# Peptides against a protein of PDB entry 7Q4I, part 29

Target 1, 281 residues: chain A of PDB entry 7Q4I
Amino acid sequence: HENSTIAERLYSEVRVLCWIMTNPSNHQKKARHVKRTWGKRCNKLIFMSSAKDDELDAVALPVGEGRNNLWGKTKEAYKYIYEHHINDADWFLKADDDTYTIVENMRYMLYPYSPETPVYFGCKFKPYVKQGYMSGGAGYVLSREAVRRFVVEALPNPKLCKSDNSGAEDVEIGKCLQNVNVLAGDSRDSNGRGRFFPFVPEHHLIPSHTDKKFWYWQYIFYKTDEGLDCCSDNAISFHYVSPNQMYVLDYLIYHLRPYGIINTPDALPNKLAVGELMPEI

## One batch from the design tools (peptide; made by RFdiffusion4, then SolubleMPNN)

Design b1_p10_6_s3 (from b1_p10_6, 7 letters changed)
Fold by OpenDDE base, seed 2:
Structure b1_p10_6_s3 (fold): chain B 281 residues (1-281), chain A 10 residues (1-10)
Amino acid sequence: as target 1 above (281 residues)
Amino acid sequence: MTPEWMRPPE
């Protein structure tokens, strides 16, 4: 027996469209498993591909395949969303077909923010973009206003947004969003712990798992530690999650319970005005 | 060694 009343409320009040970056070779291998696990908790789930797949609900975008086309695919994906789905949600999550997302935790983080605030969230990196940019693999979520500004103001202007389809997808969207005054939000919890993660849980939870010279420590915008204090109790995403691991995570998060331990959720914060952000920690 | 997939954006 569980009480999901607050989660159900947030499902209705914090509507999330999830779009999944995939390709035809991964429809069955990866994307299908997103649909069967965490993707079912999105208000709307769309797979962005180069080929249509009616079973998957995949959209064929007018882009080529390969890593060099990821930026092109992201631009076309958000154009498609703006044209067909901008009113279907309040927030628009990009994730990879090997990203796992706890959508309820994302709704909790987003709850105080207005979707008319030009903001986006994710795992913030500090290089290349002054305000930072969000790691592509960890997934990032745009407000409705952020999508509008990206598609209507940034994309049509080569001075604001790269017209070529080449480049690092996450860096390029970060540049475009900064150029139209979309704010790179702070996704950390009240204890300063991260919520979006560019690696699997093991790589963040185990102390000294990585060398101190590992690029991640130089890229992360906010100082973070390894171990149990690395990650919020309300963590949102992990990357490089295999299809099998998605089902394991679904079981561990939504089904497995320690008997006699009852989690009482914190009270929802007050809603912010349009343009207002949570105080920095 | 960092796994091959654990790399910065290109």
Scores: peptide ipSAE 0.040, ipTM 0.749, DockQ to the pose 0.214; fails the geometry check
Fold by OpenDDE base, seed 5:
Structure b1_p10_6_s3 (fold): chain B 281 residues (1-281), chain A 10 residues (1-10)
Amino acid sequence: as target 1 above (281 residues)
Amino acid sequence: MTPEWMRPPE
């Protein structure tokens, strides 16, 4: 009884490759549940690991495991994507194995942009990188051109991109991308509400859930508040989502409906030229 | 809230 015509159009026109950061110990515990929920709505889904798993579609990258190797894994993941999959999609999403993503909402945000525009989106943080960087946990999405610049121009140059595998993954890629003129986009909706979130919905929706001294309020690039106005009606991602909560979210978002309420989607915006961004709010 | 939320990303 659903009309998915616009969603089907965007699935075709805004192709998304999702790569999931995982490890062998989490293949069954976490990654499998991504594959069985929101990951099935990506145009292509790949799990980046240190061990191959044909049931999961996991790739064995030449990296060690542990938090200190996340930057190394990210570099190898994008090298792998560039070598094998750069033409399989227009946009390339990094997510963790405990990130939940509403892929249709991401396609809606990305629709006006050219994949040849050097841009990436996510939850923008202000420290360390002048233009900001995107939170690793919330997930971030690169255009095809951004991936090309990262792999071809940034990674081979130690002056542009950190050569060792240590450091904060999200900060380091943010530095590299800035150094090759990939723009840190604004992912907020037309009302100025965020779309990518580094925590679960409850953390953002409940007023006074955290102290105002909490680091997040000092890191967020765009001013935001807790409560119902925290989050776009077209929110894209949440982090620290347990495997069980992924199935709950799938039910709530895609199955549960208030009887007699019909949502009419807004008209799609005009497409932007290559290199053009939406005006900031 | 998990302990990871209590501090900024490394």
Scores: peptide ipSAE 0.040, ipTM 0.745, DockQ to the pose 0.212
Fold by OpenDDE base, seed 4:
Parts: C-alpha cells; structure tokens; sequence
Structure b1_p10_6_s3 (fold): chain B 281 residues (1-281), chain A 10 residues (1-10)
C-alpha cells in the first residue's frame, strides 16, 4: 500500500553519489551502520578512509587520519570521485559517518537544478567565506559541475585552493568553491525552513535547548529558530546521530506510520536552466 | 570552523 512512484522517478533523474568521511577505527563502529540504513538509498555509496575495506566498500585515500587531515581527505575524496565516478551520479554528497540523510528529500531539493550548474548545498554558515560555506557535519552536496571545478580548476591552483592539508575542511572547500564561482545555494524549503542540520533533531526541535550565545546562532547564514518551525518537513540531514539512532530514524521515517494519515507530495517545481538558482528567501 | 568543544554530546 506504499506508493513510491515519485521517489523512484527521482532516484533515476537525480542520481546521488554519497561519500562518507570515515576512518579505519569507525568502519565497524559507525560506517557500516550508515551502509545498513540511509546509505542504501544513495545511487552510489563510497566510504572514504585511509584503509581499504571490501565489506564496507571503503577506499584507502593517500592521507593520514585525524582531524587535522580532514581537509586532505576531502580533497583526495573528490579527486577520487572525479577520476572514477564523475559520471556515476549527478550530485555528490559528503557526509560524516555520524550524519543521517533522507536522500529522497535531498533529491526533491535538487530536482529543479541542473547538475551542470556550479552549485552546492548544505547548512550554510556565514563566517570566513563571503557567500558562505556549508557545515561539514550536516553534509553538503556538490553538483557534477561543482566537483569538476573543484578538482580541475581549484585544487591545482594554490591561489584558489589551500594546498596544505590543515584547516577546517568545510571552510577550506567553501573558499575553494567560491574561488571557482561555485555558488553556495539556499537549501531552505519554500517556508524558509532549513533542510541540512549540524546537530541531532532534538537540538533543533526543542525550544531553548541552547542559549542565544551558542556559536551556532552566530554562524548560521539564514536566521532560524528552534522548535517545530526550525526544520522542513522535507529535512535532509542531521549530525551527531549515533549508530543506534540511525536505525531508530530509519524505522520512524520509513516504517512507523500513524494509521489514517495519508501524505500527498507537493508538485515538483519547474526545472531551472543551467546556471539558474531558485530565488533566495 | 565549528567549535568542537561546543558540539553536542554524541
């Protein structure tokens, strides 16, 4: 009695490669749970690590481990994708091994955009980068053209992209992408509600969970509130999701149903031309 | 940069 016709259409028309930032110590602890939950809804799923794991489909990138190597790993991950997988998808999602993603909602957001448009989406932060940058933990998705520009135009040029592997990976990729005119898109829904979240649902949904001095309120590019109006009904991602909570979210989102409540999906928007963005709110 | 020391607990 489930009708997934639109979701199946979008699965075909909005192809998403998901790459998961992980490390060998987290292959079993975290990454495999991504593979067993939301990651199975990606068109292609790759785990970017420093060690190969055939069971996980993990790639050994030529980088060290640790937080100071995340930028290096991000660069190598996208180089690997460009070399081996650039035609396997239209959109390329980076997520952490503790990020949960509703891929269908991401496809819905991405549907109007051309993958040849140099754009990327996520939870936009305002510091350090003029157009903003996307929070690493919330996950961010690049168009195919954005990946091409990043790998081919930005990475080879030290003036455009940091050659050192140090720094905050999300800020550094944001700088690189801006320098090659990849646009930081608006991922909010038509009501102005966010879709990518750098924390667990509880931290966004519960009013007054944090005080207004919390760094997040100074970092968010678009004003948002806590509570029920914080989050789109078509939310895409949450961060700091434990392995156990991934299974809970999978159950709640894809299995648990309130009897007698039927949801009708909104109509798909018109497709945009190459280079065109939806109006910002 | 996201302040890691201010992140919510896992």
Amino acid sequence: as target 1 above (281 residues)
Amino acid sequence: MTPEWMRPPE
Scores: peptide ipSAE 0.037, ipTM 0.751, DockQ to the pose 0.397
Fold by OpenDDE base, seed 3:
Structure b1_p10_6_s3 (fold): chain B 281 residues (1-281), chain A 10 residues (1-10)
Amino acid sequence: as target 1 above (281 residues)
Amino acid sequence: MTPEWMRPPE
């Protein structure tokens, strides 16, 4: 027996459409496990593929498969969302079929922001894009206005957005979004700890898992520490999560409780005006 | 641009 009153309020007030990047070969192997775990906590869940699957609720986008087509798939996914679902949510999350997301923590982060603010959040990387871009694997979330600007203003203009389907999808969308003044938000908590993670919890929580030469330390926009202080108590996402590990995480996060320990949630912050961001820390 | 090992292949 839990008190979910605040979570239920946020479910209603901070509506999230989650679209999952997948392919036909992963419908049964990976995507269905997203649907059976964290994806059920989205207000709307859509799997973006090259083949339709009514059992999964997968959409066949007019794109090829493979890593070299991820940018094309991302463009078509957001076009599809804009055409069919732009009013079904306030926020639009991209995740991979091996990304795990704590949707309640994402709603908490997003709560103060207007969906009409041109902003997006994720694990911010510093290369290639001046304001930074969000890691594709960690998942990134666009406001409704960000989606509108991306689809209506950026995509039709080859000067603002890459017209071909090649390239790193997260970098390319980051360039497009910057070019239409969609802000790369700071997803860190009030203690400066990250919320979106491009690897499994183990890789972030264990010190010395990687050396300083590992590309990640050169890519992160905000300097972060390893170990237990690496990650927010309200972390949002992890990547490279196996199907079995999704069920483990679901159990650990939503079912397993240490007896006698009660978490009291922080008060919700005041809502921001349209175009206003939280102060940088 | 993005390192090839940032995400699994499709």
Scores: peptide ipSAE 0.035, ipTM 0.745, DockQ to the pose 0.262; fails the geometry check

Design b1_p10_6_s4 (from b1_p10_6, 6 letters changed)
Fold by OpenDDE base, seed 2:
Structure b1_p10_6_s4 (fold): chain B 281 residues (1-281), chain A 10 residues (1-10)
Amino acid sequence: as target 1 above (281 residues)
Amino acid sequence: MTPEWMRPPP
């Protein structure tokens, strides 16, 4: 028997809409496995595609397929969310169809923040955007106010937001959000450990003698360590997770338990006022 | 995917 009382409280108080970036070729190969694993723990789950799929709950956005259209798809996805779903949640997560997310850990991170605070979280990268931007693959979560500002203030203004559909979607949304004063939050835990990860757990947990020239070390906004201290005990996301690995992670995180070890969750922090952020670590 | 296939951001 498991006590989920705090998780149930957070499910009600920190409502998350998850939208999944996918395409018609991935509906059965990838997206359905998100729906069958971590996506079921979102308050609302929507698959953003170029074709409708009623079995998946996929939306056909008016965009082409391919990497050069990801920014176009992201813009149309958030327009769709704003028009149809802005009141269905407090927070709006973008993830890929190969991102795995521990939604409870995301709710815990988000709990102190007002959804009316113009903020977003993810794996922060330092290039291209002064305040940083969030890695597209690790997934990023916008407050309701951040979505409003993006759709209403940024998207209609070509000086604030790129009108063309080309470019890196994560960089381009990062530029747009900065231009409307949406803050790039710090997603690290109280020990300074990351929560959003642009790679699989193995890559972060196993100290690889990765050359310091590896792009990730040049892009990461906050200093991070490799090995056991790489990752928060309350880590939120991993990227490049295969469909099979999603089921493995789902089992390991939610079902497999070491007998006789009881984890007591930390107390919830105090809620912040609108516009307040947690202190930097 | 080997670290080599980790697509650098653009």
Scores: peptide ipSAE 0.047, ipTM 0.780, DockQ to the pose 0.215; fails the geometry check
Fold by OpenDDE base, seed 3:
Structure b1_p10_6_s4 (fold): chain B 281 residues (1-281), chain A 10 residues (1-10)
Amino acid sequence: as target 1 above (281 residues)
Amino acid sequence: MTPEWMRPPP
């Protein structure tokens, strides 16, 4: 027996549309496993592809395939969301078809924020964008106002947003969002621990798994540690999660329990005013 | 992908 009352409340109060970056070759190999695991916990789940798939609920965007088209696909995905789904949710998550997300932990992080606050969250990187940008692989979540500003204000203006489809999608959306005063939020918990991760749990939890010269340590916006203290107890996402590992994570997070240990959730924080952010740590 | 094969953002 479980008590999901708070999670059910947050499901209603913090509505999340998840869109999954995928392609036709990954519909069966990867995307289907997102739909069967963590994606079922989104209020709305859409797969953004170049081909329609009615079994998956995949949308055919007018874009080519390949890494050089990810920015084009991201622009078309958010245009599609704005046109068809802007009122279906309060928050709009981009994830890859190999990203795993604990949606309840994301709702907990987002709870104090107004969807009308121009803000987005993820794993913040420091290069290229003054305020930082969110790692594409870790997934990033835009407020409804952030989506509106991106689609209505940024995308139509080549001075604010790159008109071609080339470039790193996460850097390019980060530039566009900065140019329309969408704030790059701090997704860390109250202890300063990260919530969005661009790698699998193993790569973050094992100390010295990477060399100190590894690019990630130069890119991360906030100083972070390795090991058990790397990651929030309310971590939101991991990247490079295989289809099999998605089912393992679903089992470990939602089903496996140590007998006699009961987790008591922290109290919900106070809601912020429109435009207000949590204090920096 | 292992960290060794992970390319930084461009």
Scores: peptide ipSAE 0.046, ipTM 0.782, DockQ to the pose 0.192
Fold by OpenDDE base, seed 5:
Structure b1_p10_6_s4 (fold): chain B 281 residues (1-281), chain A 10 residues (1-10)
Amino acid sequence: as target 1 above (281 residues)
Amino acid sequence: MTPEWMRPPP
């Protein structure tokens, strides 16, 4: 028997809408497996595509396919969310159809923050944007106020937000959000360990898996190491997770238990005021 | 070895 009382409380108090970036060719191959695994733990789950799929709950956005259209799809996805779903959640997660997310750990991180605080979280990168931007593949989560500012204040103004559909979607949204004073939050835990990851667990957990010249070490905003100290015990996301690996992770995280070990959760932190952030580590 | 699909941000 499992005691989920705190997780159930956070499911009610920290409502998350998850939107998944996908395309028609990946509805059956990838997106369906998100819906069957971690996506079921979101308060609302929507797949953003170029074609409608009623079985998947996919929305047809007025955009083309391919990497050159990802920014266009991101803009249209958040417009759609603002018009139809802005009151359905407190927080709005973007993920890819090969991102895996532990939604309970995200709710735990978000619990102290007001959804009226203009903030967003993810794996923070340092290039191109002064405050940093969040890696697209690791997934990033906007507060309700951040979505409002993005759609209402940034998108209509070509001086604040790129009007064409070209460019790196994560960099471009990062620029737009900075221009409307949405803060790039720190997603690290109290030990300084990361929670959002742009690669699979193996690539972070195994020391020297990548060369020291690997681009990731030049892009990360906060200093981090490989090995067991790479990752929070309350990690939130991993990227490049295959459909089969999603089911493995679902089993390992939610079903497999070491007999005789009881994990007692830490106490919830105090709630922050509107506009207040957690202290830097 | 870093997998080839572990591409930098575009």
Scores: peptide ipSAE 0.046, ipTM 0.778, DockQ to the pose 0.198
Fold by OpenDDE base, seed 4:
Structure b1_p10_6_s4 (fold): chain B 281 residues (1-281), chain A 10 residues (1-10)
Amino acid sequence: as target 1 above (281 residues)
Amino acid sequence: MTPEWMRPPP
């Protein structure tokens, strides 16, 4: 009874390569569950690791393991993508091995944009980077042009991009991207609701789950509310999703249906010109 | 230990 015609169209027109930040200790514990759930809906799925895993399709990047090497791994991941896969997709998603992504909703958000537009999307944070940067945990998606600029223009220039592998990977890529005029897009829907979330749904959906002094409220670039109005009906990602919760989300989103309720998708927006963004809300 | 999600980005 499922009509996937629009989703199939978007799968073809909005090609997404998903790369998953992982490590050898998480291949079986976490990454495999990404592959078995939401990762199967990417046009291409690659696991970026320090060790090769043929069952997972993991790539051994020339990086060390540990939190202090995430920036190094991000740089090498995008270099690898640019060298081997830049034409395999239009958009390039970074996600963690505990990020859950509704790829169809991401394709819907990306549909109007040209992949030749230097833009990237995610959960935008305001500190450290003037235009903002995208939260690493929520996942962020670069256009093909953004990847090109990052790898070809930013990475080779220590004045534009940090050559050292230390630092917060999401902040550092955000600085690099800003320095090559890659725009930090607005991921919010037409109602101003967020689509990329740095926490599990529960933390966003439950009012007063966090204190008003919680760092997130100081970091978020756009004002957002808690509760059901926090989140787009077309939400794209959540972070800190356990392997078990990935299967729960996969079931809830793609299998569980309330009988007699049928959603009609909104009309696709007009396509934008190269370099054009949707108006800020 | 503060839960990881309670830590600000570094």
Scores: peptide ipSAE 0.048, ipTM 0.784, DockQ to the pose 0.194

Design b1_p10_7_s1 (from b1_p10_7, 3 letters changed)
Fold by OpenDDE base, seed 5:
Structure b1_p10_7_s1 (fold): chain B 281 residues (1-281), chain A 10 residues (1-10)
Amino acid sequence: as target 1 above (281 residues)
Amino acid sequence: DMPPFPPPPP
């Protein structure tokens, strides 16, 4: 028997809208498996596409397909959210159709923050943006105020936000958010361990899996190691997760239990005031 | 396998 009382409380108090970046060719191949696994734990789940799919709950955005249109799709997705869903949640997660997310762990991280604080979280990278930007593949979560500032203040101003649809979507949104004073938060746990990951668990957990010259080590904003110390016990996301691996992760995280081991959750932190951040680690 | 990520243009 499982006690989910705290998770149920956080589901009500830390409302998350998840929007999934997808395309028509991936509706059945990838997006459907997000909906059948971790996406069911979002308060609201929307698939952002170029074609409508009523079975998937996919929205047809006025954008072209292809990697060169990802920034255009991100802008239109947040416009759509602001127009139709800004009051349906407190936090707004972008994920890819091959991102896996432990939504309960994200709610735990977000719990102390006000959704009226202009902040966003994810796997922070250091290049191109002074405060850093969040990796697109790991997924990133905006507060309600961050979405408002992005859509209302940044997007209409070509001096603050790129008007064309070209460029890396994660870098471009990072530039726009910085220009409207949305803070790039620290998503690490109290031990300094990361929570958002741009690769599968194996790539982070196994030491020396990558060369030290691998681009990731040059991009990561906070110093991190490989191995068990790479990742928080309350990790939030992984990227490049296949449809089959999503079902495996759902089983391992939500069903498989070591008999006789009871995990007691830590106490919830105090809530922060509007504009207040957790102390740096 | 970790895919290579091309750095965005400056």
Scores: peptide ipSAE 0.052, ipTM 0.798, DockQ to the pose 0.108
Fold by OpenDDE base, seed 2:
Formats: C-alpha cells, structure tokens, sequence
Structure b1_p10_7_s1 (fold): chain B 281 residues (1-281), chain A 10 residues (1-10)
C-alpha cells in the first residue's frame, strides 16, 4: 500500500554508511536495538566497539572504554572506515547507541550535495569552534571527501588534530574538520526548522518553561523554537532514545498511518556542483 | 534524560 519509489531511488543515489559508537556492555542492551530498528535502513551499518561481536557486526577498535576514550574511538573508527569502507558509501554517519535516525530524511537533505564536497551536517553548536561543531549525540554525517580530509590530512598532523584521546569527541572532530576546510553545513529545512536533535522528541516538542539559561539555548548555533514548529517534518535524528522508544518510533514513523491522509513528497532540489552549498535560510 | 549541563569544555 506504500509507494517507496523515491526512497528507493535515494537509497541508491545517496548511500549512507552508519557507524554506531558503542561498548561491550551496551552490545545487547542498546546496540542490538539500533540494528533491529533504524540501522536496517543504512546502506551499511557498523558498530564500533572495543570488543568484537559477530552477532552485532561489531568491530574491536584498539581503544579503551569510558568518556575519556570517545575521541580516540572516533579517530580509530574513521581510520577503519577510510581503510575498509570509503567506497561503500557517499556519506558517513556517526551516531550513538541511543541515537535514533530517520535515514530517508537524511538522504533527502543530502541529495543535492556532492559527496566530493568537503562538508558535514548535524546539530550545530557555536562554542569552541568558529564555524561551529556538530553535537555528538544528535549524530553527524560526513561526506566522503570530509572523511578523506579528516583521516589523511587532519589526523596525521598534531597541529590540525589533537593526538591525545582525551577531550570532547564532537568538539575535537569539529576542530579537526575546520582545520582542513571541511564546512559545517546548515541542516535546517526550508522553513528554518532543525533536523538533528540532541534530545528526545518530547523535550523539543513540548514547550517547557525552560530556563533561558539552559545550556542548550546558549550552545545552539541557529535560533530554534519549542513546540510543533521546533522540528522539521523531515527531522533526521533524536538522542537519549531508549531501546524501547526506538521500537515505538519505528512503529510511529514507518507503520502507524492516519487513514485517508496521503503525503505527497516535495520535488527533489537541483543537484549542487562540487563545493557548492544550499543558499542560507 | 536531558543533561543539566553541557559537555565539559575541552
């Protein structure tokens, strides 16, 4: 009863490798549920861990566990991707094992861009990095060229990229990418609504009398609103999604339908030249 | 849970 022709086209034309940041203690508790839900819609799905898991398809990276090793794990993950998988996709998504992603919406956002454009997308934060950096939890997606620049140009140079494994993972990759002229893209839709979210849908959709001093409002690069207008109809990601919530979201997004309502997708935009970005909104 | 504080500064 569904027409997926455009989604199938985008699956072929906008190939996405998803790598999931996880650890051995989360293989069964969290990562397995990513594999059983949204991760199935990636062209390739890899779990980056410190231990191998043949059931999960987890890779054992030569890193320790804990928050102080997340940057080390990210560096090793992208090195692994570049060595083994750089031609398996056009775009390379990092997500956490508690991130939920609507991959079709990401393909729609990425469609006009060349994978040879040095660009990456996510929930853009303004501190520490001049062009901004992408929230680690919301997930961020690099073009193939961005991965190449990160691994080949940035990582080998301690002046461009932090050699130590310590630091905020998302900030450190943001610094490295800026230093090799990878652009921090604008992921907002044509209405200026965000697509990548560092929290669960409820926290964005429900207007709370949130203290204006809440860190998120100080960190967000683009002004955003609360309520129904907070989020694109083509939202891409949410963070802090429990394993149970992943199945709920899968049901709500891909199965539950209001009878008699038919959505007609917008026309695909024109493709951009290499190095070209969408106009500012 | 929504973290009450930002990621630690680098």
Amino acid sequence: as target 1 above (281 residues)
Amino acid sequence: DMPPFPPPPP
Scores: peptide ipSAE 0.057, ipTM 0.809, DockQ to the pose 0.136
Fold by OpenDDE base, seed 1:
Structure b1_p10_7_s1 (fold): chain B 281 residues (1-281), chain A 10 residues (1-10)
Amino acid sequence: as target 1 above (281 residues)
Amino acid sequence: DMPPFPPPPP
């Protein structure tokens, strides 16, 4: 017996379109497993590719393949979303085909925010962009207004947004969004623990997994610790999750229960006005 | 595996 009443309410009130960055070589190897696991909990799920796949619901974007085209694919993906799907959701998540997402935890984080607030969330990095930018691998979520500003105001202006398809896609979208006053939100929980993670749980949970010289510690926008205090109890995403690990995570999170332990959810916070953010921690 | 390097700056 499970009580999902609050999750069902949030599914209706905090509508999420998830778009998955993929390519034709990964449709069967990776993307299909997203569709069979966490992707089924999105209000809408779209795979952004260079080839159409009707079984996957993949869209063929007019872009080339390879790491040098990720920025081009991101621009075309958001153009496609704005043209066809801007009213299908309130929030628009980018994830990779090896990102795992707990969509209910994302809805909980997003609940107080208006989708008309120009904001986006993810794992915030500090280099290159003054307000920070969100890690591409951890996934990042834009409000409807953020998508509008990106597509309508930023993309058509080469002074605001890079016109070529080269560069790090997460940095480039971060620059574009800053230039149209889309705010880089704080995704941390009330205890200051992160929710979006650019690596697998093991790499965040195990102390001393990396040395202090590891680039991540220089890039992370907010001070973070290793170990159990690294991660929110309401964590949203992990990256570099293999197809097999997606099924394991789905089982552990949604099926496996410690007998006699019942989690009572915290009360929902008050809704914010348009343009209002939660206080910084 | 954790990538040893961040995405290269543009």
Scores: peptide ipSAE 0.056, ipTM 0.808, DockQ to the pose 0.134
Fold by OpenDDE base, seed 3:
Structure b1_p10_7_s1 (fold): chain B 281 residues (1-281), chain A 10 residues (1-10)
Amino acid sequence: as target 1 above (281 residues)
Amino acid sequence: DMPPFPPPPP
């Protein structure tokens, strides 16, 4: 027997629409495994593609395929969400078809924030954008107000948001969001540990996978460590997760339990006012 | 395997 009462409450109070960046060649190879694992824990799950797939619930966006079109796809995805789904959720997660997300941990992080606060969260990187931007692969979550500002205020203005479809998707949305005063939030836990990760758990948990010259250490906005102290007990996402690893993670997180150990959740924090952020650590 | 390169600059 499992007690999910708090998780069920947060499912109702912190509604999350997850949109998955995919393409037709990955519908069966990757995206369906998201749908069969962590994606089923979103309040709404949409796959953003260039082709419709009724089995997957994929939307055909008016974009080309390839790495050079990811920014175009992100713009069209958020336009589609704003037009059709802006009231279906409070928070709007972008993830890749090889991102794994613990949605309950994301709801816990988001709980104190108003969806009318112009804020977004993810793995914050420091280059190119003054306030930072969120890593595309780790996934990032926008408040409803952030989506509104992005679609209504930023996208129509070439001075605020890049009009062409080229460029790094995560950097470009980061620039656009900064230009409309959407705040790049701090997703770290109360101990200063990260929650959104641009790599698989193994690469964060096991030291010596990278040297000090590895680009990641130059890109991270906040100081982070390697090893067991790298990651929050309430971690939210990992990237480069294979389809098989998604099922392994689903089993380890939601099914496998050490007998006689009961995890008691921390109390929920107080809700913040509109525009208020948690203090930085 | 971790990508050896960061995303391309904008």
Scores: peptide ipSAE 0.056, ipTM 0.807, DockQ to the pose 0.133

